Peptides against a protein of PDB entry 3KDP. Designs and how they scored, part 55

Target 1, 230 residues: chain A of PDB entry 3KDP
Amino acid sequence: PFLIFIIANIPLPLGTVTILCIDLGTDMVPAISLAYEQAESDIMKRQPRNPKTDKLVNEQLISMAYGQIGMIQALGGFFTYFVILAENGFLPIHLLGLRVNWDDRWINDVEDSYGQQWTYEQRKIVEFTCHTPFFVTIVVVQWADLVICKTRRNSVFQQGMKNKILIFGLFEETALAAFLSYCPGMGVALRMYPLKPTWWFCAFPYSLLIFVYDEVRKLIIRRRPGGWVE

## One batch from the design tools (peptide; made by RFdiffusion4, then SolubleMPNN)

Design b2_p13_4_s1 (from b2_p13_4, 9 letters changed)
Fold by OpenDDE base, seed 2:
Structure b2_p13_4_s1 (fold): chain B 230 residues (1-230), chain A 13 residues (1-13)
Amino acid sequence: as target 1 above (230 residues)
Amino acid sequence: EVEKVLEETLKVL
């Protein structure tokens, strides 16, 4: 989010406070829950990792986590962001380079894609209106990400949802996201304005995409063990 | 406040 904000000079998609709420709030319990995941049914049939040659975090895992899954997560957030701004008159193409004028408090006549003029205060309301739905979109996408991280090779359907701590983590992050989104005063305290319940569904296609993508990946690994996809 | 500082820093860059 922040890199695209810099490179494309668009209005800030996700606030610093909302990022901290993800990294220090919603992600902690889910991440810890993975330590309690049951071993895959075939783990004892795999050769031990060579600690001298095989890194715990290899380039392939980094490529998958940041280059593939992380990109799908970012696309989900940006989709929500662009939809909200488009509903408020700012089409995606019009946002390119707009940051300089958007963030200038002395410019009160920034035009949208339809020629409507927006005051600084109105623009900041729309910007902060994007932060909470973007945050919630990330949380909803993280449901799929957490579930796919349960296994390296086996399907989630083969592994099952037996980890009660992971299930608790999913409920905890969802409850925290709902609390941060709807608790009175969060708009003042965290600049997180309440979102319409319909915005929770904007991430669902991306969560499904992540899940299907990883299940297909795992299916390929099971059919072709030792391939470059492992 | 952190967001404002970040925004101001990005305006200078």
Scores: peptide ipSAE 0.012, ipTM 0.360, DockQ to the pose 0.022
Fold by OpenDDE base, seed 3:
Structure b2_p13_4_s1 (fold): chain B 230 residues (1-230), chain A 13 residues (1-13)
Amino acid sequence: as target 1 above (230 residues)
Amino acid sequence: EVEKVLEETLKVL
């Protein structure tokens, strides 16, 4: 989010407080839950990792996590952001370079894509209106991310959903996201304005895309062991 | 105030 905010000079897509809520709130319990996942059925057919040569976090894991899944997650968040701003009169093309004028409190006549003028206060309301749906979009996409992280090679359908701690983590992160989004005072305390329930569904296509993508990847690995995808 | 402190903390991290 911040990289695109800086490079494209767009209004801030996700607040710092919302990022903390992701990193320290919604992600911790799910991440811990993976430690309790059952071993894959083929784990004993794999040689032990050599601690001198094999990294725990290898280039392939980084490429998968940040280069593929992380990009789909970011696209989901930005999709929600652009939809909200477009519904408020700011088309994606018009947002490019707008940050400087957007963040200037002395400019009260920033025009949208339709020539409507927006005061600083109105612009900040719209900006903060984007933060909560972006946050929720990340949480919804993280459901798929957590589920795909259960296994490296086996399908989730082969592994099953037997990890009760992981299931608890999915409910916990969702409940926390709902609490942060709808609890009275969160708009003032966290600049997380309440979102319409419909915004929860904006991430579903991306969550499904992540799930399908990883299941296809795992299918390829199972059919062609030792391929470049493994 | 809490948000401001958090924002400043995140800028330093």
Scores: peptide ipSAE 0.009, ipTM 0.419, DockQ to the pose 0.031
Fold by OpenDDE base, seed 5:
Structure b2_p13_4_s1 (fold): chain B 230 residues (1-230), chain A 13 residues (1-13)
Amino acid sequence: as target 1 above (230 residues)
Amino acid sequence: EVEKVLEETLKVL
């Protein structure tokens, strides 16, 4: 998110406070819950890692985590951001280079794509209105990410949803996201304005995409062991 | 002020 904010000079898509709420709030309990996951049924049929040749963090893991799944998560957040701004009169092409004027408190006549003028206060309300749905989009996508992390090779359907701590983590992160989004005073304290309930559904296609993508990846690994996908 | 410094620091990260 931040790299695109710098390169494209667009209004800030995700606030720093919202990033901290993800990293320190919503993601901690889900991450801890993975320590309680049952071993995969075929684990004893796999060769042990060679500590001299096989790195724990390899290029394949980095490619999967940051290059594939992380990019799909970012696309989901940006999709929500662009839809909200478009509904408020700012088309995606008009946002390019707009940051300088957007963040200037002395400019009160920034025009949208339809020629409507926006005061600094109005622009900041719209920006902070984007931060909350972006945050919620990440939480909804993290549901799929957490579920796919249960296994390396087996399908989630083979592993099942028996980890009660993981299920608790999914409810906890969702409840925390709802609390941060709708609790009175969060607009002042965290710059998180409340979102319409319909915005929760904007991430669902991306969550499904992550799940389907990982299940297909795991299917390929099971059919072709030792391939470039592993 | 701490929130602004945190925001500015996190903007640099």
Scores: peptide ipSAE 0.009, ipTM 0.400, DockQ to the pose 0.028
Fold by OpenDDE base, seed 4:
Structure b2_p13_4_s1 (fold): chain B 230 residues (1-230), chain A 13 residues (1-13)
Amino acid sequence: as target 1 above (230 residues)
Amino acid sequence: EVEKVLEETLKVL
Protein backbone atom coordinates (compact mmCIF):
# COMPACT_ATOMS: atom_id res chain seq x y z
CA PRO B 1 0.00 0.00 0.00
CA PHE B 2 2.59 2.57 1.04
CA LEU B 3 4.87 1.82 -1.92
CA ILE B 4 2.03 2.51 -4.37
CA PHE B 5 1.17 5.66 -2.41
CA ILE B 6 4.72 6.89 -3.06
CA ILE B 7 5.21 5.60 -6.63
CA ALA B 8 1.79 6.54 -8.02
CA ASN B 9 1.40 9.66 -5.83
CA ILE B 10 -2.16 8.70 -4.90
CA PRO B 11 -4.05 9.75 -1.74
CA LEU B 12 -3.03 7.61 1.25
CA PRO B 13 -4.89 4.28 0.90
CA LEU B 14 -4.26 3.05 4.43
CA GLY B 15 -3.34 5.16 7.43
CA THR B 16 -0.37 4.36 9.65
CA VAL B 17 -2.60 3.89 12.68
CA THR B 18 -4.65 1.44 10.64
CA ILE B 19 -1.49 -0.43 9.60
CA LEU B 20 -0.49 -0.67 13.26
CA CYS B 21 -3.96 -2.02 14.08
CA ILE B 22 -3.36 -4.76 11.48
CA ASP B 23 0.21 -5.60 12.46
CA LEU B 24 -0.25 -5.45 16.24
CA GLY B 25 -3.98 -6.01 16.59
CA THR B 26 -5.66 -8.26 14.06
CA ASP B 27 -2.63 -10.32 12.93
CA MET B 28 -1.03 -11.15 16.27
CA VAL B 29 -3.47 -13.68 17.74
CA PRO B 30 -4.04 -15.43 14.39
CA ALA B 31 -0.29 -15.72 13.82
CA ILE B 32 0.27 -17.16 17.31
CA SER B 33 -2.58 -19.60 16.72
CA LEU B 34 -0.61 -21.26 13.89
CA ALA B 35 1.92 -22.48 16.46
CA TYR B 36 -0.85 -24.67 17.89
CA GLU B 37 -1.88 -26.18 14.55
CA GLN B 38 -1.83 -29.96 14.38
CA ALA B 39 0.93 -31.51 12.33
CA GLU B 40 -0.02 -32.56 8.83
CA SER B 41 -0.82 -36.27 8.53
CA ASP B 42 2.24 -36.89 6.34
CA ILE B 43 4.76 -34.80 8.33
CA MET B 44 6.49 -37.89 9.77
CA LYS B 45 6.93 -39.25 6.24
CA ARG B 46 9.02 -36.21 5.27
CA GLN B 47 12.72 -36.07 5.94
CA PRO B 48 13.88 -33.58 8.55
CA ARG B 49 15.06 -30.24 7.23
CA ASN B 50 18.80 -30.10 6.71
CA PRO B 51 19.85 -26.95 8.62
CA LYS B 52 22.94 -26.54 6.40
CA THR B 53 21.13 -26.55 3.05
CA ASP B 54 17.48 -25.79 3.79
CA LYS B 55 16.75 -22.23 4.85
CA LEU B 56 13.68 -21.59 7.02
CA VAL B 57 12.91 -18.65 4.76
CA ASN B 58 13.78 -19.49 1.17
CA GLU B 59 13.11 -17.75 -2.14
CA GLN B 60 10.03 -19.92 -2.73
CA LEU B 61 8.51 -18.92 0.61
CA ILE B 62 9.26 -15.23 0.02
CA SER B 63 7.80 -15.49 -3.49
CA MET B 64 4.66 -17.18 -2.16
CA ALA B 65 4.14 -14.97 0.90
CA TYR B 66 5.06 -11.55 -0.49
CA GLY B 67 5.08 -12.05 -4.24
CA GLN B 68 1.81 -13.97 -4.64
CA ILE B 69 -0.44 -13.92 -1.56
CA GLY B 70 0.69 -10.47 -0.43
CA MET B 71 0.02 -9.07 -3.91
CA ILE B 72 -3.50 -10.54 -3.96
CA GLN B 73 -4.11 -9.03 -0.51
CA ALA B 74 -2.86 -5.65 -1.70
CA LEU B 75 -5.04 -5.87 -4.83
CA GLY B 76 -8.08 -6.56 -2.64
CA GLY B 77 -7.36 -3.52 -0.49
CA PHE B 78 -6.71 -1.30 -3.49
CA PHE B 79 -9.87 -2.53 -5.18
CA THR B 80 -11.91 -1.39 -2.18
CA TYR B 81 -9.98 1.90 -2.07
CA PHE B 82 -10.57 2.65 -5.76
CA VAL B 83 -14.27 1.74 -5.53
CA ILE B 84 -14.82 4.09 -2.58
CA LEU B 85 -12.96 6.94 -4.24
CA ALA B 86 -14.82 6.35 -7.51
CA GLU B 87 -18.15 6.47 -5.63
CA ASN B 88 -17.02 9.83 -4.25
CA GLY B 89 -16.17 11.17 -7.72
CA PHE B 90 -12.46 10.27 -7.98
CA LEU B 91 -11.80 7.78 -10.78
CA PRO B 92 -8.56 5.73 -10.52
CA ILE B 93 -6.86 7.54 -13.42
CA HIS B 94 -7.56 10.90 -11.79
CA LEU B 95 -5.88 9.78 -8.55
CA LEU B 96 -2.48 9.36 -10.25
CA GLY B 97 -0.26 12.25 -9.18
CA LEU B 98 -3.05 13.81 -7.07
CA ARG B 99 -1.31 13.27 -3.68
CA VAL B 100 0.60 16.55 -3.68
CA ASN B 101 -2.53 18.64 -4.20
CA TRP B 102 -4.63 16.29 -2.06
CA ASP B 103 -2.41 16.75 1.00
CA ASP B 104 -1.99 20.52 0.54
CA ARG B 105 -4.08 22.34 3.16
CA TRP B 106 -3.99 25.56 1.16
CA ILE B 107 -5.62 24.04 -1.93
CA ASN B 108 -9.38 23.97 -1.34
CA ASP B 109 -10.48 23.55 -4.96
CA VAL B 110 -9.13 20.12 -5.95
CA GLU B 111 -11.39 18.88 -8.72
CA ASP B 112 -12.71 15.35 -8.93
CA SER B 113 -13.28 13.45 -12.18
CA TYR B 114 -16.61 15.25 -12.64
CA GLY B 115 -15.38 18.81 -12.00
CA GLN B 116 -16.63 19.01 -8.41
CA GLN B 117 -14.31 20.99 -6.16
CA TRP B 118 -13.22 19.48 -2.85
CA THR B 119 -11.95 21.39 0.17
CA TYR B 120 -9.05 20.01 2.19
CA GLU B 121 -11.43 18.94 4.97
CA GLN B 122 -13.75 17.17 2.54
CA ARG B 123 -10.80 15.35 0.94
CA LYS B 124 -9.52 14.19 4.32
CA ILE B 125 -12.97 12.93 5.27
CA VAL B 126 -13.02 10.86 2.06
CA GLU B 127 -9.46 9.62 2.68
CA PHE B 128 -10.29 8.54 6.23
CA THR B 129 -13.49 6.99 4.90
CA CYS B 130 -11.23 4.80 2.71
CA HIS B 131 -8.95 3.69 5.57
CA THR B 132 -11.57 1.68 7.46
CA PRO B 133 -12.86 -0.30 4.45
CA PHE B 134 -9.27 -0.95 3.35
CA PHE B 135 -8.52 -2.26 6.85
CA VAL B 136 -11.64 -4.44 6.87
CA THR B 137 -10.71 -5.73 3.41
CA ILE B 138 -7.31 -6.78 4.75
CA VAL B 139 -8.95 -8.54 7.72
CA VAL B 140 -11.34 -10.44 5.43
CA VAL B 141 -8.46 -11.47 3.16
CA GLN B 142 -6.46 -12.47 6.26
CA TRP B 143 -9.17 -15.01 7.06
CA ALA B 144 -8.21 -16.84 3.89
CA ASP B 145 -4.49 -16.26 4.49
CA LEU B 146 -4.69 -17.71 8.00
CA VAL B 147 -6.65 -20.73 6.81
CA ILE B 148 -4.22 -21.47 3.95
CA CYS B 149 -1.26 -21.15 6.34
CA LYS B 150 -2.58 -24.11 8.38
CA THR B 151 -0.85 -26.52 6.00
CA ARG B 152 2.05 -26.67 3.55
CA ARG B 153 0.80 -29.56 1.43
CA ASN B 154 -2.51 -30.95 2.65
CA SER B 155 -5.80 -29.36 1.67
CA VAL B 156 -7.65 -27.47 4.38
CA PHE B 157 -10.44 -29.97 3.80
CA GLN B 158 -8.02 -32.79 4.68
CA GLN B 159 -6.58 -30.98 7.70
CA GLY B 160 -9.92 -29.68 8.99
CA MET B 161 -10.63 -26.81 11.38
CA LYS B 162 -9.70 -28.51 14.66
CA ASN B 163 -7.42 -25.78 16.01
CA LYS B 164 -9.59 -24.01 18.59
CA ILE B 165 -7.01 -21.25 19.06
CA LEU B 166 -7.09 -20.50 15.33
CA ILE B 167 -10.90 -20.36 15.40
CA PHE B 168 -10.66 -18.02 18.38
CA GLY B 169 -8.15 -15.90 16.45
CA LEU B 170 -10.58 -15.56 13.51
CA PHE B 171 -13.32 -14.39 15.86
CA GLU B 172 -10.96 -12.08 17.75
CA GLU B 173 -9.62 -10.35 14.63
CA THR B 174 -13.18 -9.96 13.29
CA ALA B 175 -14.46 -8.59 16.60
CA LEU B 176 -11.51 -6.21 16.82
CA ALA B 177 -12.11 -5.08 13.24
CA ALA B 178 -15.79 -4.47 14.03
CA PHE B 179 -14.87 -2.61 17.23
CA LEU B 180 -12.36 -0.36 15.46
CA SER B 181 -14.82 0.25 12.61
CA TYR B 182 -18.00 0.99 14.58
CA CYS B 183 -17.08 2.05 18.13
CA PRO B 184 -18.08 5.68 18.77
CA GLY B 185 -15.06 7.97 18.86
CA MET B 186 -12.84 5.84 16.57
CA GLY B 187 -13.21 8.47 13.85
CA VAL B 188 -11.62 11.00 16.19
CA ALA B 189 -9.17 8.69 17.96
CA LEU B 190 -7.90 6.64 15.00
CA ARG B 191 -9.32 8.57 12.02
CA MET B 192 -11.24 5.40 11.18
CA TYR B 193 -14.67 6.47 10.05
CA PRO B 194 -17.50 3.93 10.22
CA LEU B 195 -18.17 1.92 7.08
CA LYS B 196 -21.38 0.61 5.60
CA PRO B 197 -21.75 -3.12 6.35
CA THR B 198 -21.81 -3.78 2.58
CA TRP B 199 -18.09 -2.92 2.37
CA TRP B 200 -17.25 -6.12 4.25
CA PHE B 201 -18.29 -8.05 1.14
CA CYS B 202 -15.91 -6.21 -1.22
CA ALA B 203 -13.01 -8.39 -0.06
CA PHE B 204 -14.83 -11.73 -0.39
CA PRO B 205 -13.86 -12.35 -4.04
CA TYR B 206 -10.19 -11.81 -3.15
CA SER B 207 -10.45 -13.98 -0.05
CA LEU B 208 -11.97 -16.70 -2.21
CA LEU B 209 -9.27 -16.17 -4.86
CA ILE B 210 -6.51 -16.65 -2.26
CA PHE B 211 -8.18 -19.77 -0.93
CA VAL B 212 -8.72 -21.31 -4.39
CA TYR B 213 -5.22 -20.34 -5.51
CA ASP B 214 -3.60 -22.00 -2.50
CA GLU B 215 -5.77 -25.12 -2.73
CA VAL B 216 -4.81 -25.48 -6.41
CA ARG B 217 -1.14 -24.94 -5.50
CA LYS B 218 -1.34 -27.60 -2.78
CA LEU B 219 -3.11 -29.95 -5.18
CA ILE B 220 -0.27 -29.52 -7.70
CA ILE B 221 2.32 -30.16 -4.95
CA ARG B 222 0.50 -33.35 -3.91
CA ARG B 223 0.27 -34.61 -7.49
CA ARG B 224 3.79 -33.58 -8.53
CA PRO B 225 6.10 -33.71 -5.51
CA GLY B 226 9.46 -32.02 -6.11
CA GLY B 227 8.05 -29.50 -8.58
CA TRP B 228 9.12 -25.85 -8.80
CA VAL B 229 5.92 -24.88 -6.92
CA GLU B 230 7.23 -26.37 -3.62
CA GLU A 1 0.04 13.18 18.96
CA VAL A 2 0.83 9.62 17.93
CA GLU A 3 -0.88 10.22 14.59
CA LYS A 4 1.07 13.42 14.03
CA VAL A 5 4.32 11.64 14.86
CA LEU A 6 3.37 8.81 12.52
CA GLU A 7 2.39 11.25 9.77
CA GLU A 8 5.63 13.12 10.20
CA THR A 9 7.57 9.86 10.24
CA LEU A 10 5.86 8.83 7.02
CA LYS A 11 6.69 12.14 5.40
CA VAL A 12 10.34 11.54 6.23
CA LEU A 13 10.14 7.85 5.01
Scores: peptide ipSAE 0.010, ipTM 0.424, DockQ to the pose 0.027

Design b2_p13_4_s2 (from b2_p13_4, 11 letters changed)
Fold by OpenDDE base, seed 5:
Structure b2_p13_4_s2 (fold): chain B 230 residues (1-230), chain A 13 residues (1-13)
Amino acid sequence: as target 1 above (230 residues)
Amino acid sequence: EVEEVLEKVKKLL
C-alpha cells in the first residue's frame, strides 16, 4: 500500500495506525493458532530437510507468501479503495498525482472527476472512510490465507477444520475488526470511520481466489512431486 | 504516550 502511495502519488489508501492494528491486533492470535495444527497425514513419507543445503525460508516460500498471496491481498484492498473513491466522485485516473493537493489543508477547492469542489475536511473524511474498508478487506482475505496455511501439500478438505484454536482466532480477528470499525471514538482515536456492512462483502471474491489458487497449487504438487511449484 | 509515539511515527512515515 505505502509503495503505491509514494509512486502513484494517490491519497493514502491505508493509514499507518490501521496497519499497526493488523500487524499487532488481528494477525497475532491466528498466527499462534497454527502452532496447534495437526500434522499432515503424509508427513512421514517426506524426506527430512537437509540443514546444510535447504533454507527454512527459501525463494519458493518468499515467492508464494509475498509475490503471490501478498499481492492478491493488496489488490483486494486497492479494489475496495478505488470503488469507494469512485462512488464519492473520484475516478482512479483522477487520483494519480492528486496527493499533493489532497493533503494540503490550505486548498479547499480540489475538484473531483465531475467538477465538484471538496474542502480539506471533506477530503479527509472520505480518505478515512476508505481506511476502514481497506482494513476490513485485509481481514476478510486473511481468513483464506490462514486456512490455506494449515497445510503445505494436502487439501484443506483432507485436513479438515478440527483446530478449535484456529476457529477461535478467526472469530477473534473478526470481532476485533468489527470493534475497531464501529466502536464510538475510533474515528477520533484511530481515524477509522464506520463502514456500511456491504463493504465486508467486497473482499469475498479475492478471498475465494486465494483459496482456489492454493488448492489448485496443492493439487499440482500432489500430482507432480518435485516440480517448480513445490 | 502511545498516542504521542503514534503521532511521531505518523510524521516520520
Scores: peptide ipSAE 0.000, ipTM 0.351, DockQ to the pose 0.029; fails the geometry check
Fold by OpenDDE base, seed 4:
Structure b2_p13_4_s2 (fold): chain B 230 residues (1-230), chain A 13 residues (1-13)
Amino acid sequence: as target 1 above (230 residues)
Amino acid sequence: EVEEVLEKVKKLL
C-alpha cells in the first residue's frame, strides 16, 4: 500500500494506525495459533531438513508469502479502495498524481472525475472512509491466508479444522475488526470511520482466489513431488 | 464528533 502511495502519488490507501491494527491486533493471535496446528499426516515420511543447506526462511517461502499471497492480498485491498473512491466520484485514473493536491489543506477545490469540487475536509473524510474497508478487506483475505498456512502439502480438506486455537483466532480477528470498525469513537480515536456491512463482501472473491490458488498449488505438489512449485 | 462523522459518511456512502 505505502509503496504504491509513493510511486503512483495516490491518496493514502491504508493509514499507519490501520497497519498497526493489522500487525499488532489481527495478525498476532492467528499467527500464534499456527504453532498449535497438528502435524500433516505425511510429515514423518519426509526427510528432515538439512540445517546447513535448508534455511527456515528461503527464497521460495519469501516468493510465496510476499510475492504471491501478499500481492493477492494487496490487490484485494486496492480493489476495495478503488471501488470506494470510484463510488465517491474519483476514478482510478484520476487518482494518479492527485496526492499532492489531495493532502494540501489550502486547496479546497480539488475536482473529482465528474468535475465536483472537494474541500480538504471532505477529501479526508473519504480517505479515512477507505482505510476501514481496506483494513477489513485485509482481515477477510487473512482468513484464507491463515487457513492455507495450516499445511504445506496436504489440502485443508485433508487436514481439517481441528485446531481450536486457530478457530478462536479467526473469531478474535473478526471480532476485533468489527470492534475497530463500528465501536463509537473509533472514527475520532483511530480515524477508522464506520463502513457499511456490504464492504465486508468486497474481499470475498480475493479470499476465495487465495484459497483456490493454494489448494491447486498443493494439489500440484502432491501429484508432482519435487516440482518447482514445491 | 462521532455523530457528525457518521452523518458525513452516510452522505458519501
Scores: peptide ipSAE 0.000, ipTM 0.352, DockQ to the pose 0.056
Fold by OpenDDE base, seed 2:
Structure b2_p13_4_s2 (fold): chain B 230 residues (1-230), chain A 13 residues (1-13)
Amino acid sequence: as target 1 above (230 residues)
Amino acid sequence: EVEEVLEKVKKLL
């Protein structure tokens, strides 16, 4: 999010506080829960990793985590961001380069895509209106990400959902996201304005996309062991 | 404070 904010000079899509809530709040319990996942049924049939040649974190894992899944997660958040701004008169193309004028408190006549002028206060309200939906979008996409991380090779349908700690993690991150989104005073304390319940559904296509993508990937790995996809 | 820092960073960028 922040890289695109810099490169495209768009209004800030996700606040620093919301980022901290993701990194330290919603992601912590789910990530720990993966340590308690049941071994895949074929794990003892695999050769041990060679610690001299095989890195624990290889280029393929980095590519999958940051280059593929992370990009889909970011796209989900940005989709929500662009929809909110478009509903408020700011089309995506108009946001390019707008940051400088957007963040200037002395400019009170920033035009939207329809020629409506926006005061600094109005612009900041709409910016902060994006933060909570972007955050919730990430959490909803993280449901799929956590579930796909249960296994490296087996389908989630083969592995099942037997990890009670992971299930607890999914509920915890969801409850925390709901708390941060709807608790009175969060708008003042964290600049996280209340979220319309409909915004939770904006992430669902991306969660499904991640899930389908990973299941297809795992299917390819099972059919062609030792391939470049592994 | 974090926002002021962020605003300063934003101005440097």
Scores: peptide ipSAE 0.000, ipTM 0.290, DockQ to the pose 0.022; fails the geometry check
Fold by OpenDDE base, seed 3:
Structure b2_p13_4_s2 (fold): chain B 230 residues (1-230), chain A 13 residues (1-13)
Amino acid sequence: as target 1 above (230 residues)
Amino acid sequence: EVEEVLEKVKKLL
C-alpha cells in the first residue's frame, strides 16, 4: 500500500493503524495455527533439510509469498480501494498524482472525475472510508492464503481441514475484522469507518483466484516432480 | 482530543 501511495501519489489506501491490526491482530493466530498442521503423507519420502546449506526461508518461498500470493492480495486490496473511490466520483486515472492536493488542508475545491468539488474534510472521510474495506479485503484473501499454506504438495482436499486450531484462527481473524469494522468508536479510534456488508464480497474473487492458482500449482508439482515450479 | 488519541494510538502502535 505505502509503496504505491508514494510512487503513484494516490490518496492513502490503507492507514498505519489498519496495517498494524493486520500484522498483530489478524495474522498472528492463523500463522501460529500452521505449526499444528499434520504432516503431508509424503513427508517421510523427502530428504531432511541440511541446516548448513538449506535455508528455512528460501528464494522459492519468498517468490511465492511476496512475488505471487502477496501481489494477488495487494491487487485485491487496490481493486476494492479503486471501486470505492470510483463510486465516490474519483476514477483511477484521476487519482494519479492527486495526493499533494488531496492532503492539502487549504485546498477545498479538489475536483473529482465529474467536476464535483470536494472539501478537505469530505476527501478525508472518503479516504478513511477506504481503509476498512481494504483491511477486510486483506482478511478475506488471507482465508485462502492460510488454507493453501497447509500443504506444499498435496491438495487441500487430500490433506483435509482437520486442524482445529487453523479453523479457530479463521474464525478469530474474521471475528476480529468484524469487531474492528463495526464496533462503536472504532471509526474514531482507528479511523476505520464502518463498511457496507457488500464490501466483504469484493474480495471473494481474489480469494478464489489464490485458491485455484495454488491448487493448480500443487497439481503440476504432483504430476511433474522436480519441475521448475517445485 | 480525537486527534490526540489517534496520535497516541499511532505512537503506541
Scores: peptide ipSAE 0.000, ipTM 0.343, DockQ to the pose 0.040

Design b2_p13_4_s3 (from b2_p13_4, 8 letters changed)
Fold by OpenDDE base, seed 1:
Structure b2_p13_4_s3 (fold): chain B 230 residues (1-230), chain A 13 residues (1-13)
Amino acid sequence: as target 1 above (230 residues)
Amino acid sequence: DVLKKLQETLAIL
């Protein structure tokens, strides 16, 4: 998010507070829940990792976590961001380079894609209106991310949803996201303005994409052990 | 006032 914010000079898509709410709020319980996941049915057929040669975090894991899944998550967030701004008159092309004028409190006549002028206060309301749906989008794609992290090779359908702590984590992060999105005063306290319930569904295609992508990946690994996808 | 100051501090971060 911040890299595109800097490179494209677009209005801030995700605030610092919302990032902290993700990293410290919504991700914590789900991540801990994975420690309670049942072992895969074939785990005892795998050789133990050699701690001298085999990195716990390898290039493949980094590529999957940051390069693939993380990019799909970011795309989901940006999709939601661009849709909200487009609904408020700011088409994606018009946002390029707009940050300087957007963040200037002395410029009160920033035009949208339709020639409507926006005051600084109005622009900040729209910006903060984007932060909450972006945050919620991340939470929704994290559902898929958490579920795919249950297994390394087996399908989630083979593993099942028996981890009650993981299920609790999914409810907790969702409840926290709803609380932060809709609790009175969150707009003032956290710059998290309430979102229309329909915005929760904007992330669903990306959540499904993450899930399908990883299930296909795992299917390939199961059919072709030792492939580049492993 | 504290919330406003916190918001300003968080906006700088």
Scores: peptide ipSAE 0.015, ipTM 0.502, DockQ to the pose 0.034; fails the geometry check
Fold by OpenDDE base, seed 4:
Structure b2_p13_4_s3 (fold): chain B 230 residues (1-230), chain A 13 residues (1-13)
Amino acid sequence: as target 1 above (230 residues)
Amino acid sequence: DVLKKLQETLAIL
């Protein structure tokens, strides 16, 4: 999000506060819950990791986490961001290069795609109105990410949802996201303005895409052991 | 108070 903010010079899609709420709030319990996941049924058929050659974090894991899943998550967040701004009169093409004027408090006549003028205060309300749905979008796609992280090779349908701590983590992160989004005063305290309940559904296609993508990947690995997808 | 301090710190970022 921040890289695109700089490169494309668009209004800030995700605020620092919302990033901290993700990294320190919603992701902590889910991440810890993975330590309590049951071993995959095929784990005893796998060779032990060679500690000299096999890194815990390898290029393949980085490619999967940041290059694939992380990109789908980012696309989900940006989709929500662009939809909200478009509903407020700012089409995606009009946002390119707008950051400089958007963030200037002395410019009170920034035009949207329809020629409506926006004051600095109005623009910041719209920006902060984007931060909460972007945050919620990340939480919703993280449901899928957490679920796919339960296994490396087996389908989630084969593994099942037996990890009670993981289930608790999913409810906790959702409850925390709802609390941060709707608790009175969060707009003042965290610049997280309340979102319409409909915005929770904007991420669902991307969450489903992550889930389907990983299940297909795992299916390919199971059918073709030793492939480049492993 | 913690949230206000956090806001102040983040407003400097």
Scores: peptide ipSAE 0.016, ipTM 0.535, DockQ to the pose 0.034
Fold by OpenDDE base, seed 5:
Structure b2_p13_4_s3 (fold): chain B 230 residues (1-230), chain A 13 residues (1-13)
Amino acid sequence: as target 1 above (230 residues)
Amino acid sequence: DVLKKLQETLAIL
């Protein structure tokens, strides 16, 4: 998010406060819940890792975490961001280079894609209105991310949803996201303005995509052990 | 300049 903000000079898609709410709020309990996950049924049939040759953090893990899943999450957030700005009159092409004028408090006549002028206060309201749905989008795609992290090779359908701490984590992160989004005063305290309930559904295609992608990956690993995907 | 921008960012928070 921040890299695209710098490179494309677009209005800030995700605020620092919302990032902190993800990293310190919604992600902690789900991450801890993975410590309570049952071992995969075939774990004793796998060869042990060689500590001299096999890195814990390898290129495959980096590619999967940052290059694949992390990019799909970012695309989901940016999709929500661009849709909200388009509904408010700012088409994606018009956002390129707009940051300088957008963030200037002395410019009160920034034009949208339809020639409507926006004051600084109006622009900041719509920006902060984008931050909350972007945050919620990340939480919704994290449901899929957490579920796929239950296993390395087996399907989630083989593993099942028996981890009660993980289920609790999914409800906790969702309840926290709803609290941060809708509690009175969050617009002043955290710059998180309330979102329309319909925005929760914008992330669902991306959450499904993450889940399907990982299940297909795991299926390939099971059918072709020792491949480049493993 | 970085500290001043950080302070301005923290003041907007």
Scores: peptide ipSAE 0.009, ipTM 0.415, DockQ to the pose 0.023
Fold by OpenDDE base, seed 2:
Structure b2_p13_4_s3 (fold): chain B 230 residues (1-230), chain A 13 residues (1-13)
Amino acid sequence: as target 1 above (230 residues)
Amino acid sequence: DVLKKLQETLAIL
């Protein structure tokens, strides 16, 4: 989010406080829950890792986490951001280069895509209105990310949802996201304005895409062991 | 105020 904010000079899509709520709030319990996941049914049929040649974090893991899944997550967040701004009169093309004028408190006549003028205060309300739905979008795609991280090779349907700590983590992160989104005073305390319940559904196609993508990947690995997809 | 200053600092970066 911050890289695109700099490169494209768009209004800030995700606030610093919101990022901290993701990294230190919603993600901690789910991440810890993975330590309690049951071993895959075929774990004893796999060769042990060679500690001299095989890195714990390899290029394939980095490519999967940051290059593939991370890109789908970012696309989901930015989709929500662009939809909110478009509903408020700012089409995606018009946002390119707008940051300089958007963040200038002395400019009170920034035009939208339809020629409507926006004061600094009105623009900041719209910006902060994007932060909470972007955050919720990340939480919804993280449901799929957490579920796919349960296994390396086996389908989630083969592994099942037996990890009670992981299930608790999914409820905890969702409850925390709802608390941060709807608790009175969060707009003042965290600059997280309440969102319409419909914004929770904006991430669902991306969450489903992550899940389907990883299940197909795992299916290919099971059918062709030692392939380039492993 | 701290958040505003952080946003202003990030806007300058």
Scores: peptide ipSAE 0.006, ipTM 0.463, DockQ to the pose 0.025

